# Peptides against a protein of PDB entry 4J2C, part 36

Target 1, 107 residues: chain A of PDB entry 4J2C
Amino acid sequence: MEDPFFVVKGEVQKAVNTAQGLFQRWTELLQDPSTATREEIDWTTNELRNNLRSIEWDLEDLDETISIVEANPRKFNLDATELSIRKAFITSTRQVVRDMKDQMSTS

## One batch from the design tools (peptide; aimed at target 1 D3 V7 V8)

Design b2_p27_2_s4 (made by RFdiffusion4, then SolubleMPNN; from b2_p27_2, 13 letters changed)
Fold by OpenDDE base, seed 1:
Structure b2_p27_2_s4 (fold): chain B 107 residues (1-107), chain A 27 residues (1-27)
Amino acid sequence: as target 1 above (107 residues)
Amino acid sequence: SKELIEKLEKLFEEVKEKKEEEEELEE
């Protein structure tokens, strides 16, 4: 039996890095209209939103894995420390996504 | 993730089967 949690965790981490890069570029484009084309702004915005959405979907799936593990302690031998680490990862990643989304909505 | 969904579904079925077997043995 393979725990599906680790499968997506790596993908989420990569997606977060990509989103952070896109967010930085998005910020730069909005702060310097002289170097920003509408096409690049639109592309960056769309790519960023798509990445954030992808992360949110994966986090929901990861949350589901937590629920499955907690509901079946006899099948899964994950200790409290491991579960806490997984929950912390989901919570912190959600916060990172939320911060970017909040800044986008206020611009 | 499609892959994750498939793995979750498989995991769920395995858990369900084990639970059913356990219930049958307890009866």
Scores: peptide ipSAE 0.147, ipTM 0.565, DockQ to the pose 0.074
OpenDDE base, seeds 2, 3, 4, 5: peptide ipSAE 0.123, 0.123, 0.104, 0.144; ipTM 0.550, 0.543, 0.532, 0.569

Design b2_p27_3 (made by RFdiffusion4)
Pose (drawn by RFdiffusion4):
Structure b2_p27_3 (pose): chain A 104 residues (1-33, 37-107), chain P 27 residues (1-27)
Amino acid sequence: MEDPFFVVKGEVQKAVNTAQGLFQRWTELLQDPTREEIDWTTNELRNNLRSIEWDLEDLDETISIVEANPRKFNLDATELSIRKAFITSTRQVVRDMKDQMSTS
Amino acid sequence: RTPLTPEEREALVETLKTEAALEEELE
């Protein structure tokens, strides 16, 4: 088989980009005074978070699985470090948006 | 989902390593 981690990583990257875009408009709709547009934008942004959060759990499990069985997966260590790094940074990205959504 | 071919995966991994090295230099 081929390792799909980077495929799913790509999917997560696109959802983050989409979330980033919705978050920008979401901030605008609040700072320059309708209800229907705000509601749609809010829930679609939450929809992007739902997918990202779920994908990050699975991706993080794959790292746990690879480390428990290194010989089967034969992953380059640098590549593996970069994978954890992606989960770390993406989790931070998502958390930050939600915090601004909570206060704003 | 359609996984990457070996060639595509190798090129992607090398690109990610280059980006990570550049980020470390900037830090």

Design b2_p27_3_s1 (made by RFdiffusion4, then SolubleMPNN; from b2_p27_3, 12 letters changed)
Fold by OpenDDE base, seed 4:
Structure b2_p27_3_s1 (fold): chain B 107 residues (1-107), chain A 27 residues (1-27)
Amino acid sequence: as target 1 above (107 residues)
Amino acid sequence: MVPLSPEEREALIARLKEEAARRAALA
């Protein structure tokens, strides 16, 4: 069976990019309330939160797969460098999500 | 751009977890 980690990684990265765009719009809407409708603020906020939640969910599942591999290092045919890259991806992505949540005061 | 649906992503993750668990159990 082909390892689908790279596919999920790609989808998570796309979601991160989307979240960053939504976050930027969110900040813009709050900076100029005179031009922002409550409906757009609520929509943007909800879309952003939902996107961040989806990312966090996927990261938890990906992290679990890494834990399984690390618990059985000799049983899996996975390069040590690749495993390190996967761990780094999860760690850095979690930090990006955390930073956005902190700025939204919803962490 | 048409990303995978949440269901499709979860299916991939489930497959990954299943394969990882299978390999761990058999080895």
Scores: peptide ipSAE 0.132, ipTM 0.677, DockQ to the pose 0.039
OpenDDE base, seeds 1, 2, 3, 5: peptide ipSAE 0.052, 0.070, 0.055, 0.062; ipTM 0.593, 0.616, 0.598, 0.615

Design b2_p27_3_s3 (made by RFdiffusion4, then SolubleMPNN; from b2_p27_3, 11 letters changed)
Fold by OpenDDE base, seed 1:
Structure b2_p27_3_s3 (fold): chain B 107 residues (1-107), chain A 27 residues (1-27)
Amino acid sequence: as target 1 above (107 residues)
Amino acid sequence: MKPLSKEEREALVKKLKEEAKRKEELA
């Protein structure tokens, strides 16, 4: 049986790194508009939002897998330590996304 | 290992739910 968690986790991690890079550029562009064109600002903003939405969708999917595993721990052969690691990943990632979204909404 | 598409992940989650349901029914 395939374990989807590690696959999605990898995709989430990549999206987070991309989002963080875009967020950094987004802040720079807003601080000094002369550093880029309006098109770059719009593109960066759109790409950032797309990445954040993608991450949020994946996290919801991961939450569902956690619930399934918790209901059938022996079937999926996951111990308490692994489950805790997975939960921690989801929680910390949600916080990272939330922080970026909060800053975008206040700008 | 290859990345899963959104549709593939959704299908996989659905499959896992069904497997969990079957296990519950057999218990």
Scores: peptide ipSAE 0.036, ipTM 0.532, DockQ to the pose 0.145
OpenDDE base, seeds 2, 3, 4, 5: peptide ipSAE 0.036, 0.028, 0.035, 0.025; ipTM 0.543, 0.513, 0.515, 0.490; seed 4 fails the geometry check

Design b2_p27_3_s4 (made by RFdiffusion4, then SolubleMPNN; from b2_p27_3, 14 letters changed)
Fold by OpenDDE base, seed 2:
Structure b2_p27_3_s4 (fold): chain B 107 residues (1-107), chain A 27 residues (1-27)
Amino acid sequence: as target 1 above (107 residues)
Amino acid sequence: MKPLSKEEREKLIEELKKEAEEKEKEA
């Protein structure tokens, strides 16, 4: 049986990869407005925002699961190393999302 | 993804418990 945390983790990672691709295209479109259609700019922007929002929701769910595990250490039998890895993943992913959001806000 | 519903979170917790039990048996 797969660890349910890692299932969601995998989905988050896929969403991050998608967001990074959209972000790259978004930057390219803004760098050369002469070749960018309004339609493509709007589509890319919306898809990017939707992906970032999706990631943020998943991270909140993952964060909640960590809180539950920490409150019930005997039930879940996860060691400190595993919890640290999970927390690090959430923290680093939040930073990646924040960086993209900051770039979008300054453009 | 949308945030997990109460039902989905409960399922996740149940799966985590099951995994913990399996790990205990394998140890």
Scores: peptide ipSAE 0.033, ipTM 0.473, DockQ to the pose 0.048
OpenDDE base, seeds 1, 3, 4, 5: peptide ipSAE 0.021, 0.023, 0.024, 0.028; ipTM 0.432, 0.443, 0.414, 0.458

Design b2_p27_4 (made by RFdiffusion4)
Pose (drawn by RFdiffusion4):
Structure b2_p27_4 (pose): chain A 104 residues (1-33, 37-107), chain P 27 residues (1-27)
Amino acid sequence: MEDPFFVVKGEVQKAVNTAQGLFQRWTELLQDPTREEIDWTTNELRNNLRSIEWDLEDLDETISIVEANPRKFNLDATELSIRKAFITSTRQVVRDMKDQMSTS
Amino acid sequence: EAEEREEEVWNRLYEKAHEAEEREEEE
């Protein structure tokens, strides 16, 4: 089989980008004074977070699985470090948006 | 049990890979 981690990584990257875009408009709709547009934008943004959060759990489990069985997966160590790094950074990106959503 | 769990996790990633291929074929 081929390893689909980078495929799912690409999917997470696109959803983050979508979430970043919605978050920008979401901030605008609050700072320059309708209800219907705010509601749609808020829930779609939450929809992007739902997918991202789920995908990060699975991707993080794959790293745990690869480390428990290194010979089967034969992953380059640098490549593996970059994978954890993606999860680390993406989790931080998602958490930051939610914090701004909570205070704003 | 660990092998079954591994297959379940990887199947979810493969499902996303298959859906990405279908989208490319449709385009």

Design b2_p27_4_s1 (made by RFdiffusion4, then SolubleMPNN; from b2_p27_4, 14 letters changed)
Fold by OpenDDE base, seed 4:
Structure b2_p27_4_s1 (fold): chain B 107 residues (1-107), chain A 27 residues (1-27)
Amino acid sequence: as target 1 above (107 residues)
Amino acid sequence: MEEEREKEVLNKLLEKKKKAEEEKKLA
């Protein structure tokens, strides 16, 4: 079976893509009130926030596994490069989520 | 044995997460 980390990574990546699409629509709705209904704004906002929360939850779980493996990466047959890639994914994804959340909180 | 148990714990965490995501997709 595939490494569970990559399975969850794939799910996070899909969720990020979905969130980015929702975020784009969210910005469009706020920029053009003539085409925006309160219902669509609320739906888009809720879906976006739910996706972001899901991503953050996934990242926390991934980060927890990193902490365990990082204690002795060789013991888990993970070299420094692989561990770095995993950490970079978590860090970069958190930044993407943070950017969207920051814009939502200031709007 | 300890190494394998540690790997099992790690994999268990990820499997629980994977399962949760799959269940969410089905809901």
Scores: peptide ipSAE 0.149, ipTM 0.681, DockQ to the pose 0.217
OpenDDE base, seeds 1, 2, 3, 5: peptide ipSAE 0.141, 0.124, 0.122, 0.123; ipTM 0.680, 0.579, 0.588, 0.583; seeds 1, 2 fail the geometry check

Design b2_p27_4_s2 (made by RFdiffusion4, then SolubleMPNN; from b2_p27_4, 13 letters changed)
Fold by OpenDDE base, seed 4:
Structure b2_p27_4_s2 (fold): chain B 107 residues (1-107), chain A 27 residues (1-27)
Amino acid sequence: as target 1 above (107 residues)
Amino acid sequence: SMEKREKEVLEKLRKKAEEAEKKKEEE
């Protein structure tokens, strides 16, 4: 198995892509009631929220590893650039999730 | 302890990664 961070990162990325697709559909359903059924709205909403929760959960785990590494950088000897990339991924992904959640809460 | 926490955090992520890989193999 590869570095578990990258594996989970990959899962998060997949979930983000899925969430973005669901979010787009969610938006479309709410914008055009004539094409929307309550069933599809509920399904889409639930799937979207599930994906977002999954992402957030994984990000927490990923972030905890960052804290561990930063607490003892000499032990792990992680490349500074790699650490930066890991941190940036978490930050940017949280922003993406937050943006979708904000729009859902206001609609 | 700090070392215990470290082990738990890293193991948790490893386990998650392992589960992800397993799921992918089953697909």
Scores: peptide ipSAE 0.533, ipTM 0.892, DockQ to the pose 0.662
OpenDDE base, seeds 1, 2, 3, 5: peptide ipSAE 0.523, 0.429, 0.526, 0.525; ipTM 0.890, 0.811, 0.891, 0.889

Design b2_p27_4_s3 (made by RFdiffusion4, then SolubleMPNN; from b2_p27_4, 12 letters changed)
Fold by OpenDDE base, seed 3:
Structure b2_p27_4_s3 (fold): chain B 107 residues (1-107), chain A 27 residues (1-27)
Amino acid sequence: as target 1 above (107 residues)
Amino acid sequence: SEEEREEKVLNKLLEKKKKAEEEELLE
């Protein structure tokens, strides 16, 4: 059976892809106001924020699983390599989200 | 308790897994 961590990881990855697409559109709308309506700007902004929030929530859940495993390594029997991969995914994804949020806040 | 917390987190992840699988089946 598939590890639930990987399923949630997959959902996070999909959400990241969606957010990146929305972010790209968001930047385009701001760069060329002639192509932008208030409705599309508002929709894009809202959808982007919702996606980013969803990612952050899932990352918190994934991160907590790491803490749980590390607190009782014998029970879960995950090796150091797998834990490192999981941690790296969480860290890198948080950075991607942070970068988008930073650009949105300064625009 | 710590054990209860662990169970809640793991169950939540399992529910997300279940939901994701259901959504995939509907596509």
Scores: peptide ipSAE 0.222, ipTM 0.741, DockQ to the pose 0.799
OpenDDE base, seeds 1, 2, 4, 5: peptide ipSAE 0.168, 0.157, 0.212, 0.192; ipTM 0.639, 0.633, 0.741, 0.726; seed 4 fails the geometry check

Design b2_p27_4_s4 (made by RFdiffusion4, then SolubleMPNN; from b2_p27_4, 14 letters changed)
Fold by OpenDDE base, seed 1:
Structure b2_p27_4_s4 (fold): chain B 107 residues (1-107), chain A 27 residues (1-27)
Amino acid sequence: as target 1 above (107 residues)
Amino acid sequence: SEEEREKKVLEKLYEKAEEKKKEELES
């Protein structure tokens, strides 16, 4: 049985890539109104927000498992290195999401 | 109990993973 953490991690990574693409398009649409329709702006904005929310939701679930492991590390046979990698992934991904959200909120 | 809570958290993630796999198959 595969570790579900890796499955969700992989999906989060794909969602981040998608979100970054949407964010780039979102930025372009706002910077060049002549090439932007209201429909595309609204669609892009909505898709981006949905992706970001999905990512944050998954990160929350991933983070909960880390808390469980940290409370009883011997039970779950995860070494410090792997746990560190998992924590780093969550931290860095949250920062990526935060950066996009911050720019959206100020626009 | 704490053990039951741990179990539920892990089961939740497992279920999420299964849902993700299902979505990939359907896409």
Scores: peptide ipSAE 0.342, ipTM 0.811, DockQ to the pose 0.609
OpenDDE base, seeds 2, 3, 4, 5: peptide ipSAE 0.248, 0.328, 0.331, 0.305; ipTM 0.694, 0.804, 0.806, 0.793

Design b2_p27_5 (made by RFdiffusion4)
Pose (drawn by RFdiffusion4):
Structure b2_p27_5 (pose): chain A 104 residues (1-33, 37-107), chain P 27 residues (1-27)
Amino acid sequence: MEDPFFVVKGEVQKAVNTAQGLFQRWTELLQDPTREEIDWTTNELRNNLRSIEWDLEDLDETISIVEANPRKFNLDATELSIRKAFITSTRQVVRDMKDQMSTS
Amino acid sequence: LATLATRANESAAENAASANRIAAHEA
């Protein structure tokens, strides 16, 4: 089989980009004074977070699985470090948006 | 890996549905 981690990584990257775009408009709709547009934007943004959060759990499990069985997966160590790094950074990106959504 | 491949398809479908909802809203 081929390792689909980078495929799913790509999907997470796109959803974050989508979430970043919605978050920008979401901030605008609040700072320059309708309800229907705000509601749609808010819930779609939450929809992007739902997908991202779920994907990150699975991707993080795969790292745990690879480390428990290194010989089967034969992953380059640098590549593996970059994978954890992606999960770390992406989790921070998502958390930060939610915090701004909570206060704003 | 098979489970992760299934999740890749689900996640891609979810991103495509989001893109369609955004395009429909902007229309």

Design b2_p27_5_s1 (made by RFdiffusion4, then SolubleMPNN; from b2_p27_5, 19 letters changed)
Fold by OpenDDE base, seed 5:
Structure b2_p27_5_s1 (fold): chain B 107 residues (1-107), chain A 27 residues (1-27)
Amino acid sequence: as target 1 above (107 residues)
Amino acid sequence: MEKLKERAEELRKQNESQEESIRKREA
């Protein structure tokens, strides 16, 4: 049994970075629709939503990794500080996703 | 569609830059 946390974390971080870039462009397109075609608006919106869904799914996997470690303390031998850091990453990432989703839903 | 291709490339470059920055901060 290997620690799967960092494998999934890497995928999440890449998706977050992509989503943040798409979100930035999405806001710009809505503020000035004349700067882009309808194709770009639709593409950006779709890609952003897809990335956000991907992140949320991976965060569920990260929650599972936490559960695995907590259920096998002797195997992984992680202290409370490390577990807190991992949980904080999941919590903060969920908040980032929530903030973007909230702004998209109000537009 | 050409515009979309360029935008995709820009996003990839941004992601690479951010990952590099993260690696530097953690070193």
Scores: peptide ipSAE 0.069, ipTM 0.528, DockQ to the pose 0.037
OpenDDE base, seeds 1, 2, 3, 4: peptide ipSAE 0.069, 0.044, 0.067, 0.065; ipTM 0.533, 0.466, 0.523, 0.538

Design b2_p27_5_s2 (made by RFdiffusion4, then SolubleMPNN; from b2_p27_5, 19 letters changed)
Fold by OpenDDE base, seed 2:
Structure b2_p27_5_s2 (fold): chain B 107 residues (1-107), chain A 27 residues (1-27)
Amino acid sequence: as target 1 above (107 residues)
Amino acid sequence: MERLKKRAEELKKRNEETEKRIKEREE
């Protein structure tokens, strides 16, 4: 049986990659209005925002699992290295999402 | 912790649906 944290981590990474693609398109649309329709801008913006919100929710769930593990160290077979990897993933992913959100709010 | 298994399936479905929408938009 595969570690559910690892599975969720992989799906979150896929969602981030998708969001980055949408963000790139969003940036391109805003940089060249002559090649962009209002409908495409709105669609891209909506998909991007929804994706980012979903990722943030996913990260909250992952973060909760870390809290549970740290509260019950003997119940789970996770060493300090694995916990650090999980924490680092959440932290770095939150930063990636935050960077995109900050740029969207500034525009 | 068991809820993560359910979340994994939900995320897979969400990602598949999102990719499908994006693909359809590009066509």
Scores: peptide ipSAE 0.647, ipTM 0.925, DockQ to the pose 0.755
OpenDDE base, seeds 1, 3, 4, 5: peptide ipSAE 0.647, 0.647, 0.646, 0.645; ipTM 0.924, 0.925, 0.925, 0.924

Design b2_p27_5_s3 (made by RFdiffusion4, then SolubleMPNN; from b2_p27_5, 18 letters changed)
Fold by OpenDDE base, seed 1:
Formats: C-alpha cells, structure tokens, sequence
Structure b2_p27_5_s3 (fold): chain B 107 residues (1-107), chain A 27 residues (1-27)
C-alpha cells in the first residue's frame, strides 16, 4: 500500500513543471509582442493562473496531512526526518509558486 | 488518509488533461 503523500507529491511536482512551462511562454509572449496575439496571451495567462491556484490548493491538502501526523505521532509512526522532507517540499514549492505569482502581479 | 488518496487520483486525471490541453494548443 503506497503512501498517498508521495503520490500527491509527484503529481504536484508535475503540475509545477507544467506551470513553469506556461510561465516561460507567458514571459516570452510579453517580451516579444510580435510573436504574440492577445488571444494567446490571455489563454496562457488563464491556464497559468488556474494551474497555480490548483497547486496552492494541493499544497494545503499536503500541509493538513502533516498537521494530522504531528498531532498523532504514535499512530502514523513517521520520524522527524520524513516530516522534515515533507515540510521542505511544501515550503519550497510554495516559494516557486509565489515567485511566478509575484512576477505576474508586477507585469 | 483516504481524502488524500482520493485527491491523488483526481490530480492524476487533472494533470493528464492539462498536459493534453497544452499539447493541442501548441500544435
């Protein structure tokens, strides 16, 4: 039986990679208007925002599992190292999302 | 952690759909 945290972690990372691709395209479109239509810019922007929002939602779900484990350490039997890894993933992923959001908000 | 397990399946489907959507747009 697989730990669902790792499954979700993998899918979140995939979503982040997809978002980063959209973000790169978004920046390219804005930096060179000759290669961009308003329609493509709007599509890319919308898809990117939706993906980022979804990732943030998923990170909240992952974060909740950590809280549950920390409240019931004997039940789940996860050591501090594993919890640290899980927390680090959430923290770093939130930062990646935040960096993209910050650049979008200032453009 | 049944909620998270269920979420995992939803994410798999969502990611597949999103990747295909982007792929088709770039064609």
Amino acid sequence: as target 1 above (107 residues)
Amino acid sequence: LEKLAKRAEELKKKNEEQEEKIKKKEE
Scores: peptide ipSAE 0.483, ipTM 0.890, DockQ to the pose 0.776
OpenDDE base, seeds 2, 3, 4, 5: peptide ipSAE 0.479, 0.480, 0.482, 0.482; ipTM 0.890, 0.890, 0.890, 0.890

Design b2_p27_5_s4 (made by RFdiffusion4, then SolubleMPNN; from b2_p27_5, 19 letters changed)
Fold by OpenDDE base, seed 1:
Structure b2_p27_5_s4 (fold): chain B 107 residues (1-107), chain A 27 residues (1-27)
Amino acid sequence: as target 1 above (107 residues)
Amino acid sequence: LEKLKKRAEELKKKNEEQEEKIKKREE
């Protein structure tokens, strides 16, 4: 599919998957200090934070397209179902990111 | 649309680099 929204959506999902992997490693490092070095904790934390921030920016870019499409329905010809799918992806992904951020800030 | 297309290419590159970075780190 040549729809750039779909392409970006796929890449955002990849970034989320990567972040979830880093988050799991981050959790494991904190749960077992005997196997964790400060260097690895810092590296993992830094990479995770950077990824989450990047995803949030990507979601803003996607969210902007929603507003543009809704303001120009004749130009883009997207039905309500498609718009709902796009909105749902942004909303759910924001929640996933927020959950990881909340757990990081609480630890 | 052009901005989003460019963003897509940037994200592809970023994700590839990130995956390789993590892969090397875990080896």
Scores: peptide ipSAE 0.470, ipTM 0.886, DockQ to the pose 0.713
OpenDDE base, seeds 2, 3, 4, 5: peptide ipSAE 0.467, 0.462, 0.459, 0.461; ipTM 0.885, 0.884, 0.883, 0.884

Design b2_p27_6 (made by RFdiffusion4)
Pose (drawn by RFdiffusion4):
Parts: C-alpha cells; structure tokens; sequence
Structure b2_p27_6 (pose): chain A 104 residues (1-33, 37-107), chain P 27 residues (1-27)
C-alpha cells in the first residue's frame, strides 16, 4: 500500500485554510456593525474545526502506531519528525482560533 | 533535506479515494 498520511495532511491543510478565511469574515461581522450571516459563518467555521480535530486524532494515532512498529513502516526519521510537527502546529492553530472566538 | 521536503510537499497534493478509510487500513 501507499501511505496516505500526506493525503490526509493535505486535507487538513485545506480545511485550516478554509477555517482561516471564515474566521477573518467572522471577526469582521462582529467589529463593523446580520444575525443570519453571523450564524452561518460561525457554524461553518465550527464544521471546519470538527473535521480538523477528527483528522488530527487519527493522524496522531498513526504516529503512535508507526513508532510501535518502526520496521514495518520504514519511515525516514526526519519525515516522521515533520509529521508530529504538523500535528503540533495545527493543533495550536486551531486552539488559537477557538480562543479568539470565545473572547470576541 | 530539500529533496525530501519537496517530495513530502508533492505527496500532500495527491488525492486518494476513501483517504481516511485507506489511512486506517494502512496503519
């Protein structure tokens, strides 16, 4: 088989980009004073977070699985480090948006 | 390191049917 980690990584990257866009408009709709547009934007943004959170759990499990069985997966160590790094950074990106959503 | 980063970037642009199912099957 081929390893689909980077495919799913790509998917997570697109959803983050979509979330980044919705978050920008979401901030605007609050700072320059309708309800219907705010509600749609809020829930779509939350929909992007649902998907991202889910995908990060699975991707993080795959790292745990690879480390428990290194010979089967034969992953370059640098590549593996970059994979954890993506989870770390992406979890931070998502958490930060939710914090601004909470206070704003 | 540059060739590895380019390869990883290119793989991130690929598509796969049932990518999440295939991710569970693969791992």
Amino acid sequence: MEDPFFVVKGEVQKAVNTAQGLFQRWTELLQDPTREEIDWTTNELRNNLRSIEWDLEDLDETISIVEANPRKFNLDATELSIRKAFITSTRQVVRDMKDQMSTS
Amino acid sequence: LDDLLEEMENRSKETMENSREKLREYY

Design b2_p27_6_s1 (made by RFdiffusion4, then SolubleMPNN; from b2_p27_6, 13 letters changed)
Fold by OpenDDE base, seed 5:
Structure b2_p27_6_s1 (fold): chain B 107 residues (1-107), chain A 27 residues (1-27)
Amino acid sequence: as target 1 above (107 residues)
Amino acid sequence: MEELLKKMKEKEKEKMENAREKLKEFY
């Protein structure tokens, strides 16, 4: 019945917020090694990487839906404004994830 | 903070799995 795109979008947004929290903690742990246990560093690093990977996978699924809609415009009957919003979300979210990944790779 | 983030992640995981299935069925 209802288009589930916005549901996935909302959950991806929540996952991004969680990743940002993990990233913040990751940064804090690396800035002050004296207060950081190896256990917490490893846990935070692994959880952050896994979270980012999961988000990227979900963005691929969302991106595929756009391709399906564009290939079948009469079936879904989505206007250009809605498609633009969906594309913008995927693009901007990918950038947010990429920024965190870039900072992790250079540390 | 670690425990809070862990709880948030677990809640999201279950909801996302359900959303993925709905997405696959709709499109």
Scores: peptide ipSAE 0.521, ipTM 0.854, DockQ to the pose 0.174
OpenDDE base, seeds 1, 2, 3, 4: peptide ipSAE 0.520, 0.514, 0.512, 0.517; ipTM 0.853, 0.854, 0.850, 0.834

Design b2_p27_6_s2 (made by RFdiffusion4, then SolubleMPNN; from b2_p27_6, 12 letters changed)
Fold by OpenDDE base, seed 4:
Structure b2_p27_6_s2 (fold): chain B 107 residues (1-107), chain A 27 residues (1-27)
Amino acid sequence: as target 1 above (107 residues)
Amino acid sequence: MEKLLKEMEEKEKKKMENAREKLKEFY
């Protein structure tokens, strides 16, 4: 059985790209209300929030795998480089999500 | 554009759910 970590990682990356697109649109809609409909604002906001929440959920699952691997290093046989890459991905992605959430909450 | 984005997001959501399930099975 193949390690599904990279699959989840890939899907999270795609979700981040989608979120960033939604975030950009969200920003544009709020900056120029004359070109925005309430429907699109609400839709974009909800989709963005849902997308971010989904990412956070996946990151929690990924983060849990780190703990499992570190508790059972011989079982999974991951080298230090791979583990470092996985941790870095989770950390950096959390920051990206946090930045978008912070901007949304202060808007 | 909203419809297109919605469909794309739904497809990704399904993929994420599948991957998440496999993750739980593996670890």
Scores: peptide ipSAE 0.476, ipTM 0.836, DockQ to the pose 0.210
OpenDDE base, seeds 1, 2, 3, 5: peptide ipSAE 0.467, 0.453, 0.451, 0.467; ipTM 0.832, 0.830, 0.827, 0.835; seed 1 fails the geometry check

Design b2_p27_6_s3 (made by RFdiffusion4, then SolubleMPNN; from b2_p27_6, 14 letters changed)
Fold by OpenDDE base, seed 4:
Structure b2_p27_6_s3 (fold): chain B 107 residues (1-107), chain A 27 residues (1-27)
Amino acid sequence: as target 1 above (107 residues)
Amino acid sequence: MEELLKKMEEKEKKKMENAREKLKKFY
């Protein structure tokens, strides 16, 4: 059975890209209300929040795998480099999500 | 086009859910 970590990682990366696009549009809509419809604002906001929530959910699952691997190193046979990459991905992605959420909450 | 977008989103959602399930089974 193949390790599904990278499958989830890939889906998270796609979700991040989508969220970043939505965030950009969200910013544009709020900066120029004359060009924005309420429908688009609501849609963009909801889609963005949904994407961010989905990412956070996946990151929680990925983070749990780290704990499991570290508790059972022989079972999974991951080298230090790969484990470091996995941790770095989770940390950096959480920061990206946090930055968008912070800007949305203060807008 | 709204329906098309909805279908695309559903497909992506399903992919992520499948990945999550595989993750739970593997670890």
Scores: peptide ipSAE 0.403, ipTM 0.797, DockQ to the pose 0.202
OpenDDE base, seeds 1, 2, 3, 5: peptide ipSAE 0.401, 0.381, 0.386, 0.398; ipTM 0.794, 0.790, 0.787, 0.796

Design b2_p27_6_s4 (made by RFdiffusion4, then SolubleMPNN; from b2_p27_6, 11 letters changed)
Fold by OpenDDE base, seed 4:
Structure b2_p27_6_s4 (fold): chain B 107 residues (1-107), chain A 27 residues (1-27)
Amino acid sequence: as target 1 above (107 residues)
Amino acid sequence: MEELLKKMEEKEKEKMENAREKLREFY
C-alpha cells in the first residue's frame, strides 16, 4: 500500500485554496454592503467556517501520523528531510488557517 | 457562482473522504 500522506496533503492544499477564495469574497462582501446580498454573505461565511474547520481536522489527522512515524521509524522508513517537510506543511497550513480565523473573529 | 462552488466543494469532499480512509488504514 502506498503512503496516502501526500494525497491528503494535496487535498488539504486544495481546501486551503478554496478557503482563501471564500475569504477574499467574504472580505469584499463586508467592505461593500451595497453589492452584497444577505444570502451570499451568510453562505460565504458558513462555507468558509466549515472549510476551515474541515482543514483543521485534517491537519490533526496528518499531525497524528507524524507521531506514529516517529514512534515507529523502522516501519515507515521515512528520512528526516521528508518528516521535516511534512511537519513544515502542517505548521504553515495551521498558521494560514489561524490568520483567516483571527481576521474573521475581529471583523 | 455559489452553486458552482458548492458542486466543486462536494467533489473535493468526496476525494478527501477517500483519502482520510486510506490514511487511517495505512497508519
Scores: peptide ipSAE 0.487, ipTM 0.833, DockQ to the pose 0.210
OpenDDE base, seeds 1, 2, 3, 5: peptide ipSAE 0.484, 0.472, 0.475, 0.482; ipTM 0.833, 0.830, 0.827, 0.834

